Peptides against a protein of PDB entry 5Z08. Designs and how they scored, part 217

Target 1, 168 residues: chain A of PDB entry 5Z08
Amino acid sequence: RQKDEWAKKTSSLMKQLDWFIGEHLGAMLAAEELGGPVVGELMEIDPDDLSAGFNAHGKLKKATSQPDLDRRQRRIDDIWGPQDEQGQAHKRKRGADEALAASAEMRDLIEQLMNKLVEAGGDNSATYVEIPRESAAARFLVRSKVAMFHPNDARRLRLVDFGRDLDD
Target 2, 222 residues: chain B of PDB entry 5Z08
Amino acid sequence: GLPRLIDAIEEASKIPAKRRQTPIKPTIEKLTTHLYTHGASPDSLLRLADLLTLRNHLDQASLAAITRNLYPSSTVSDEVVLRFIGALGHGQLKPTLALQALFLRWLVMVYHLLENPGVLGQVYGVLFDLLDTAAIRPQLCHLLALVTRRKHVRPFRIQAILTLSRQTGGDPNLTGLLRVFKNYYPEIIVGDATKGRASAFKHPDPQWRQHLDEIQQRRSEA

## One batch from the design tools (peptide; made by RFdiffusion4, then SolubleMPNN)

Design b2_p22_2_s4 (from b2_p22_2, 16 letters changed)
Fold by OpenDDE base, seed 4:
Structure b2_p22_2_s4 (fold): chain B 168 residues (1-168), chain C 222 residues (1-222), chain A 22 residues (1-22)
Amino acid sequence: as target 1 above (168 residues)
Amino acid sequence: as target 2 above (222 residues)
Amino acid sequence: KEWAEKLKMLEEMKLRLEHTLR
């Protein structure tokens, strides 16, 4: 009886999380990946000031990173810019596809993080997921304090153990 | 009770140690024992924050002992936070840098109990400008890692951390803070700026955390 | 115990994700 209630509650929470990711988070993650605002916060800084990137000396890289910015800005403009009716439909479809892809990436990452935590059986060294890239999804999980990067390896991400912090 | 212990310490704090009729150490021990067992109410926290941050005749060991046992039984008010923030930095009227480091450590450990976490965001500039103070930098970076939001990640602050990181030979706490900044601005290059390992900003005292949780649980049951 | 921990983890994760959007 209790196990069934816990299973139902867990299933319900997973469905709510899936809905949250799909309906709210996916589009914002896609926007961040395309060079838009960071999820949950408005871009208060001129994209031109950050888009050049910061070199090892903390100076804005001048000219050469403009192409990647131009590509991101073009992608934003290509996704959100006024286009003809057919172009708008293609842009809407592309935007929807990017939102779906971002949602899927976030869901998969969360699932991997949870699975590794369960499998590790308390070994913190075994809780890390290897990520192929630093995605908007990964950054959002870290900003949310849901996940942490390995201190020495930014390709390794682990879930914050919320449960042990309460019982231990 | 706790208020009477605080009263006694407040009165003793006005008098130089050599002129006190009674040693304060037994009263400090009673206070710290009480704090360890029951925690401090919001009102008691404010009074203790004043004792810790205002210049008085209490010895550093007593102030440190109080700070190490400063378990909130409830929430932490903005006023309490601002007392500790106001005590940071250099100056003859400021607490010692060692005590300031303990205050910052305390703020890290009680961050989840703040009535308004946004208050630290409002004083972000004050905290950030203290990063050049080596003695408090580890705890300060940890606190900033908790407090930082996109609005705080400005180009001038990125440059300031990069510059300070070079000047310090790649302090791992600064590298850790820069990694937090990178979460808001992916364009930030962390690796090339800092030859050092980044701090992970782990909880400063797991035993203190556990004991705090036990005190906080008693509040939820009452 | 394991189910309770998993549920608590999911609840906390959801709350943190939602809070970051506010």
Scores: peptide ipSAE 0.274, ipTM 0.648, DockQ to the pose 0.293
Fold by OpenDDE base, seed 2:
Structure b2_p22_2_s4 (fold): chain B 168 residues (1-168), chain C 222 residues (1-222), chain A 22 residues (1-22)
Amino acid sequence: as target 1 above (168 residues)
Amino acid sequence: as target 2 above (222 residues)
Amino acid sequence: KEWAEKLKMLEEMKLRLEHTLR
């Protein structure tokens, strides 16, 4: 009876998390991946100003027209820009596809992180997931204090153990 | 009880050590033992924060011993937090930099027990402006790593950390803080400006954490 | 015990994720 109650509660929480990722977080993650605002706060700073990156002096690089940044900004504008009627359906579909992809990436990453923590059996060195890239999903988990990067390798991510050492 | 011990220490703190009729050390030992066993209530924490942060005649060893045993039995109020923040920096009326480092370490270790974590965000500028103080920088960077939100990550602060990192030869704590900033602004280049390893900001004292959890658990059962 | 720990972890994760959006 008690085990069944815990199983039901866990299932309910997982469903709520999946809903939260799919309905709320996915679109915002997609926007960040496309060079839009970072998830959580409306950037008072124009993403275009930040897209150029920071130089070694901490100054915004003048937007060198890197063709890839222009493509990224165009994609942001395509997803979030003013909807002209004919482009709207294709833009909406592309935006929906990017949001779905971002949601799937976040779900998969969370699942991998949880699985590694369980498999490690208390060995903190074995709890790291190898990530192919520093994604908006990975950054959001770290920003939320849900995950942390390996101190020496930004390609290794682990779940924060909320019941044990936040610091082990 | 704990209030009576605090009363005795408060009275003794007003008198120079050479003029005290009774040694304070036995009372400090009783206090630290009580704190270790039971923790401090919110009211007791406030009184102890005043003893630790205000100029008095207590010796540095006693102040450090109290700080090392300052286990909250419940939550930590904004008022307690602000007492410790107000004690930071340079000045004749402020605690020693060594004691300030212990206060910052304590704030890191009890961050999850704050009634309002946002209070530290409100004083973010005060904390950030102390980064040039080498003696407290490690603990200060750790606290800032917990407190930092998007609203705090401004271009002028990014530049300030980059400049200070160059001046310090790439302090790993500053590199760690820049990595936290990068979570909000992915375009921040950490590697070229900061030759070196970033601090992981690990818990300062795992044994202290475990003991705190035991104290907190006993109260939830009562 | 393992299920209780997993549940606690999921609850905390959800809270932290939601709080980061506020």
Scores: peptide ipSAE 0.243, ipTM 0.493, DockQ to the pose 0.291
Fold by OpenDDE base, seed 3:
Structure b2_p22_2_s4 (fold): chain B 168 residues (1-168), chain C 222 residues (1-222), chain A 22 residues (1-22)
Amino acid sequence: as target 1 above (168 residues)
Amino acid sequence: as target 2 above (222 residues)
Amino acid sequence: KEWAEKLKMLEEMKLRLEHTLR
């Protein structure tokens, strides 16, 4: 019975987190990656206006091996490129694809961080995830005090152990 | 006036040089002369930014000439800035790296005229990630030196620039940027390999600056 | 016990993420 209740609660929390990432955070993360406002800072921009620009309908095409830089630049070009009718439709679609990509990146990063924490068995050195780049997702997790960078290597990110900090 | 010159160039830009009935060079010369004398309004700057950054049939010499004479008569909008930022990097639709270097140089020279200097801080990551591109690195480092704030100086960026500095044999521009970082984090060890001459990031063109100031002063008297 | 800790971590993580947007 308790295991089932725990499993249900965990599943519910994961669903809520997925919803939060997908419906709210993804667009804002994409906006930050595009050179927009930092997620959670005084957004003079109505979150609704940011979210409205990122209609979620794009299928996650596995973005091929283009360097992360090329992706960001394409994103800027898509947002700030020519606003012809085809360009606007392409912008909306690309915006949606970027919000989805940002959501997926955040989900994947959280999952990796949680998995590493579990696998480490209390060894703090083993809790670090290697990140290929600093993303808006990674920055947001750090700002939220959910994750922290390795003091000597900012390519390494770990989940904050909330259980230890509450007893200190 | 300037709008009519831009109209003519926009129309010509749609047509391959071999198919143009009239040479565009005289119109470009009129445009550059006008820009040199009067500068460009915000509206004209936006149109010119599109001509410079979007793929069209204008030759590189003409694009470079326009860029060298792109004096703002007033402020530079975020939209104009973002057009130039969007033109950076590698890709078939991107301007040449030589032209991108001119755009970055221009942004350095007009930085004090930006309506919102914070816009460059928002795209800091995009700019920083281009540091590996040798052709634009000098101007990029200079721009980053102007834009960098404490919030941008992150451990990963410190490590990235240190690594790139080692890989490049201590590029003076990277060393200059590291010195800017060190202003925020004194503990940054600019390693022995960076004992080279750091760039002081002096104004790229003092004559251009003086002429810009003259154009800007005319607006304040108007 | 281990599962309760994981659940608390997820709850805290969610709260911190949500709070950062407020």
Scores: peptide ipSAE 0.216, ipTM 0.345, DockQ to the pose 0.194
Fold by OpenDDE base, seed 1:
Structure b2_p22_2_s4 (fold): chain B 168 residues (1-168), chain C 222 residues (1-222), chain A 22 residues (1-22)
Amino acid sequence: as target 1 above (168 residues)
Amino acid sequence: as target 2 above (222 residues)
Amino acid sequence: KEWAEKLKMLEEMKLRLEHTLR
């Protein structure tokens, strides 16, 4: 009985977390990866707006035709094509795709971190996940104090053991 | 006057709150009202710095209220600055980290009134070594952004900020400080961790600045 | 015990993630 209640509650929390990541966090993570604001500085980013790109100050650029496109901006413009109706549709679709990709990366990273913590059986040295890159997802988990990097290796990330650290 | 109010608070600070015959709150309110209206002279500012930084029996709310109203009527001496710097860090004899953050914020807001801005550059290492303290990091980065000169931008400090930036998931204040470093060394590659938005280190309290300017203007007219 | 701990961790993780966005 208790195990089933805990399983249901865990499943409910996971669904809520998945919703939170997919509906809110994904677009912000994608914005940070695209050179936009750090997650939390600009709330409620529409995935469609990601296509406009960001200036050096992390503000959404209005699609102004200015020629001195920074290398990242050129790559964005090359991928997003001309400002015709088809170009706008491609821009919106790509913004949505980047938000979905960021959401998937965050979900996968959280899942790996949790699985490693369970598998380690209390050995903190075995709780580290190897990350291929320092992503916006990884950075956000560290800023939120959910995860921490290995002190000597920024490619290794572990979940904070909330059970031990909060009860002490 | 202000000296008499400080005398009363100094005497009260020696006695635990439970053993005081008279509540100190009314005297603190008179002090903060006076400071808000007239500011603190250099002599009064030093005495208040001692009250704020030395271990005594004053409550945290009173110390915070004094700090929030600590308007200099004139300049800020090196001695006053060093009292606040000496109060930073971990230790049972040091002020709380919350109060230390207020001290750093105050130093940012009065930086233009320092008799010798170079004094902060002399203690740059002490300030820099505290960047790992999360509770004071925002204000500390802002202060360091004002204080940093080319002589302070050393390879070991660049690497230390980069390492700490990774460990903190790209704290925007550290990224902001790295941008200041980049002004002196454009070749500094702000790694992927720092591609995020840097803090612009805006004035922490525009209203406090305006009121300070009014107090300072009254002195120039006298 | 393990399930209760996992749930507590998930709750705390969610709270920390949400708090970082406030």
Scores: peptide ipSAE 0.234, ipTM 0.402, DockQ to the pose 0.218

Design b2_p22_3_s1 (from b2_p22_3, 11 letters changed)
Fold by OpenDDE base, seed 4:
Structure b2_p22_3_s1 (fold): chain B 168 residues (1-168), chain C 222 residues (1-222), chain A 22 residues (1-22)
Amino acid sequence: as target 1 above (168 residues)
Amino acid sequence: as target 2 above (222 residues)
Amino acid sequence: EEEWAKKLKTLEEIYQRLLAAM
């Protein structure tokens, strides 16, 4: 009975997470992958800047959003590591599949991270997942404090030990 | 090329259908065929957005046909997005609600190609205030589901959706939007208004998506 | 039971952190 309740709750939560990733987060990750804004860092353009930014013809006056987007993306690339050049070229090719691909990648990464944590049996060295590229999904997991890169290898990602953060 | 087709349609759009010397339909068909094959560049996309959103003498079928074939070959600029957002709502100068629903559907389908998806977050209030318009509500809720962030989930908006959900008998799209709000704030009591089927906000046209991907891929190979 | 509880707690924490970063 209790196991069945836990299984049911876990299944329900997984479905909610899958929906959130697939139907909400995936499109935003795809936008980030395509050179759009970084997920969670929505450019707060002041509504006043929006009103001020329109000319009498409804055109944005200042192309100011492009330099700031490029600066933010560069800064994020600088902070979180360079996207592999191959990753950038593949990002543009996958257009509409990018939302599905980003959603799948996020789901797969979460699953791998959880599985490695369980398999490691407490050995922190065994908890790392090898990531083929620094994706928007991987970066978002790190920004959200869900995952951490290996200190010496940005291709190795592990789940954050949430148990330690609860005891501190 | 595409620019010449747009030029011809722009000129024809200034003239009432009954006063045109030549039928515009063949030119619209050439345009839609070109768009289907090659997509629209950012510059062409802006010109087409103006044709779609500004009051002109183009017929609804032609406007709908252009919108259904409005494949971006690249990114979608803030200016293009804002043309479509500015075309929403009630008014004699606004496009029909049926066409507005197609614009919202298009924005959903190209959301991943926006140069700055944050622009939609800035106009969140404008979009949200249109939820009472039944004709556009399905696509509007879907777009809002993509755009919604924690900062947008405010008590007054929660209450507005709850009220509207009660008034509509529990519209599945409103229930879906409330579910998005509940993701950010699980404590939101939705009461009887969310007792029912919620929209999953799935991609509205998988075939259109696939074709968009093909167009986007060809550009990356060139 | 402990494994399922741990899995559920971990999943909940992941979900909450993803939401908080949005």
Scores: peptide ipSAE 0.489, ipTM 0.553, DockQ to the pose 0.310
Fold by OpenDDE base, seed 1:
Structure b2_p22_3_s1 (fold): chain B 168 residues (1-168), chain C 222 residues (1-222), chain A 22 residues (1-22)
Amino acid sequence: as target 1 above (168 residues)
Amino acid sequence: as target 2 above (222 residues)
Amino acid sequence: EEEWAKKLKTLEEIYQRLLAAM
């Protein structure tokens, strides 16, 4: 019973994560790969201003400054926005393909990072995944504090041990 | 060809069914067969969007059949999108809520073919204000889930979803949309409204998607 | 049970951190 509940919860969360990566994050990562804005950097939303949060009544405790989000979205829209008909079709196809590729890469990296953490059995040296390139996905995982590079090798990525960071 | 079929249907749409000299059903069947086989060009899509969204004498079954076979052969223009968005809501001049639900489902299924996905973000408020309409809410929440960006996640909209979720007893589609909002603002206290099952916003019709992909592939090879 | 709980907590933390960095 409990194992089945944990399996269901895990599956549900994986589906949410997969959807989030595929429908939201992938396009932004693709924009970054294409020389667009870096994911998360233009969000001068002070984490502290976000930390004020929304109450149960959907009221913002502190007003997040509106302008910078609109600039980021506009820049993404400018990168992906209308050019001449033929150029637009090619850019859109390329953008869709890049969004799919970025989504797949992010999913694969998360899966590999989690699998290596389980396989390592507590050996931190065995938790590293080798990455073929420094992708927007890999950089975003590091910026998000989900992963970290090996101190001496930027081709090696490991999952951050969230258990230790909470106990330290 | 497709233009001639559309011409015939446009002319027939001006005349009440009881006053038509010829049955329209055979022409609708030819149109839907053509659409299924070849898809619709951007120009044909615009004309079909007008037939689907403007008040005319076409029957609901014919309109639904056209909508279910409305495969784009290429891209979907902003103008086509705006025709469908403009057809949403209540009123005697608006399409039926059942047909509006089909339009929203279509927009979800062709979202990746939009010339400018940002156009839906510009009309976000119009879409959001229709969430109280139960008949279209499932498809509307799915479309909003695709369209939502951080700029759309406003305190008043969070509160509106929370209120509507309580009023509906925790509609899974609203819970799903609220999870999308929480993706942008993790600190959103969803309370008991998220303890329920949320919609995963899966593709509404995998077979339709596969057939669309086949039509799109033929264009890339031509 | 502990492994599944750990996996779920890890996934939740990954998800929350990705969201926070957006």
Scores: peptide ipSAE 0.503, ipTM 0.494, DockQ to the pose 0.280; fails the geometry check
Fold by OpenDDE base, seed 3:
Structure b2_p22_3_s1 (fold): chain B 168 residues (1-168), chain C 222 residues (1-222), chain A 22 residues (1-22)
Amino acid sequence: as target 1 above (168 residues)
Amino acid sequence: as target 2 above (222 residues)
Amino acid sequence: EEEWAKKLKTLEEIYQRLLAAM
């Protein structure tokens, strides 16, 4: 009986989380990945600020190296450039595809982070998930204080231990 | 083409059905078939939004048929969105509440195609104030669930939903919207209002979504 | 029971933090 109630509550919460990620957060993360506004930052990100990009801490990186500028400039040009009808169609498809991809990535990251925490059995070194790239999803997890990067390796992400923060 | 069909319908919409020389139904069927196959361009979408939202002599069945086939081939402009939002509520010049519910459902289904999703956030108050209108409440709550951001979650709106939830005997759509609010402010004490059945705000029509995706995909390849 | 409670609390906390950051 109690196990069934816990299972139902967990399933209900998962459905709410999945809906939230898929129907709300994913589109915003996709916008961020495409060089749109950073999720949760109230800043009307000036299009000019989008060009500079964000560091691992969600702060605007100073535009240093050319290659990242070109990819971002292409993304910005794809977003803000003269919206030729073809460019708009590609942008919209890309936006929808990126929304789905961002939703899937966020969901997968959350699942991996939870699974690693359970598997680690209290070993903090084993709680890290390896991420192939610094995504909008990964950055948002860090900004939301759900996850933390490894201090020496931004490719390693772990779930924040909520048990300590709830007792303070 | 689609523009010529719209021209014919626009002209027919100015004339009472009893005074039309030719039945409009065949032209509406051609329009809906075209929309189903190819979708509507931004320009055509605006013209169709005017036909749907402005008072004219088109019958409700024709308006509903156009709305059900209103597949954007492209983006949805702020102007199109504002036509549909302006058509909401009570008034002699406004569309029927049944048609307004279809418009809100449409906005939910095309939300991801808006050129500026922020436009709905700007009219959030207008949408929120219509929650007392039972006929449109299900779709309105769904749209508000998509549009709601932290800036919209205010104490007076929380209290308004709680009050309306009590008055309606716990409408599951209001409970669903209140859960969305609680998402932004976990400390919101929603009391027993959230213990009830809440709407999950699932996509209203999966087949319509799939067909929209097919239309959108064809345009990306052209 | 304790494992389910912990999982549910963790999910709730994740969900609440994601939402608070929006």
Scores: peptide ipSAE 0.508, ipTM 0.790, DockQ to the pose 0.291
Fold by OpenDDE base, seed 2:
Structure b2_p22_3_s1 (fold): chain B 168 residues (1-168), chain C 222 residues (1-222), chain A 22 residues (1-22)
Amino acid sequence: as target 1 above (168 residues)
Amino acid sequence: as target 2 above (222 residues)
Amino acid sequence: EEEWAKKLKTLEEIYQRLLAAM
């Protein structure tokens, strides 16, 4: 009975996490991978500046503070603009495909990190997951204080020991 | 091609229907057929966004037909998004609330194609302040459910949703949005407002999604 | 039981930290 309750709670939380990754985080991670804004660093544009920014013709009045929009447009152009033929084929993963890929990567990383923690049986040296690349997903896990890189090897990622951080 | 069809519609949009020398309906049908088959490029999307959001002499049926067939062939720019956001709310120069609801539905359906999904987070306040507008609330709550991040979940907005939920008798879309807020802050006491039916914010049109995916697929193969 | 509790606590912490960084 208690095991079944724990299993149900865990399953419920996993579904919530999967939804969060799929519907929110994946798209943002994909945007970061494509050279968009870093997840969590999206500057709030003052809604008043946006509302005031539309002229009677529906054009944003170029408020002088648009260097970031121009930089974003350049980034968008750098992301989606005609890059040379060979590099385009791999980068033309559709925003949706990239969002799905980023979601899958994040989910897989979390699963691997948790599995390694369980398998290690308290051996911190055995808790590292090897990552094929430094992805937006991996970076976000580190920024979120969910994971940490090995001090000498950025290809090795481990889960943060939450037990220590909660007792301190 | 699509640009020439848009040109013809733009010119016709400047003239009252009774004063047009030629019926525009056949051109609208050609446009919607083209959009259904090929989608719209970023440039065409911007032009179409202007046609849809700016006051002109196009009839509501034509505007709705264009919106229903507004398949992006690639990405959706911040500028296109902002045109639709700027068209929201009350005012004589703004599109009808029925058309605004279609725009919000469109934004939900193309959210994964935004060049910068964060642009909607930047205008979060503008969107949130429209929640009292019943005619657009269902689609607005769905869009906000996609856009909401922890930074948007402020005490005043929590209280605003709770108040509006009470005033509306527990609108399931508001309850759904409040559940999204509760994901970020589990401690949010929703009280009786969340005991009700919440919207699951399912995709508004699975067939539209599938067709969008087909249009998007053809571009990756070209 | 202790293992399941630890797993759930870990998942909760992961989820909360991800949400906090958003």
Scores: peptide ipSAE 0.501, ipTM 0.537, DockQ to the pose 0.310

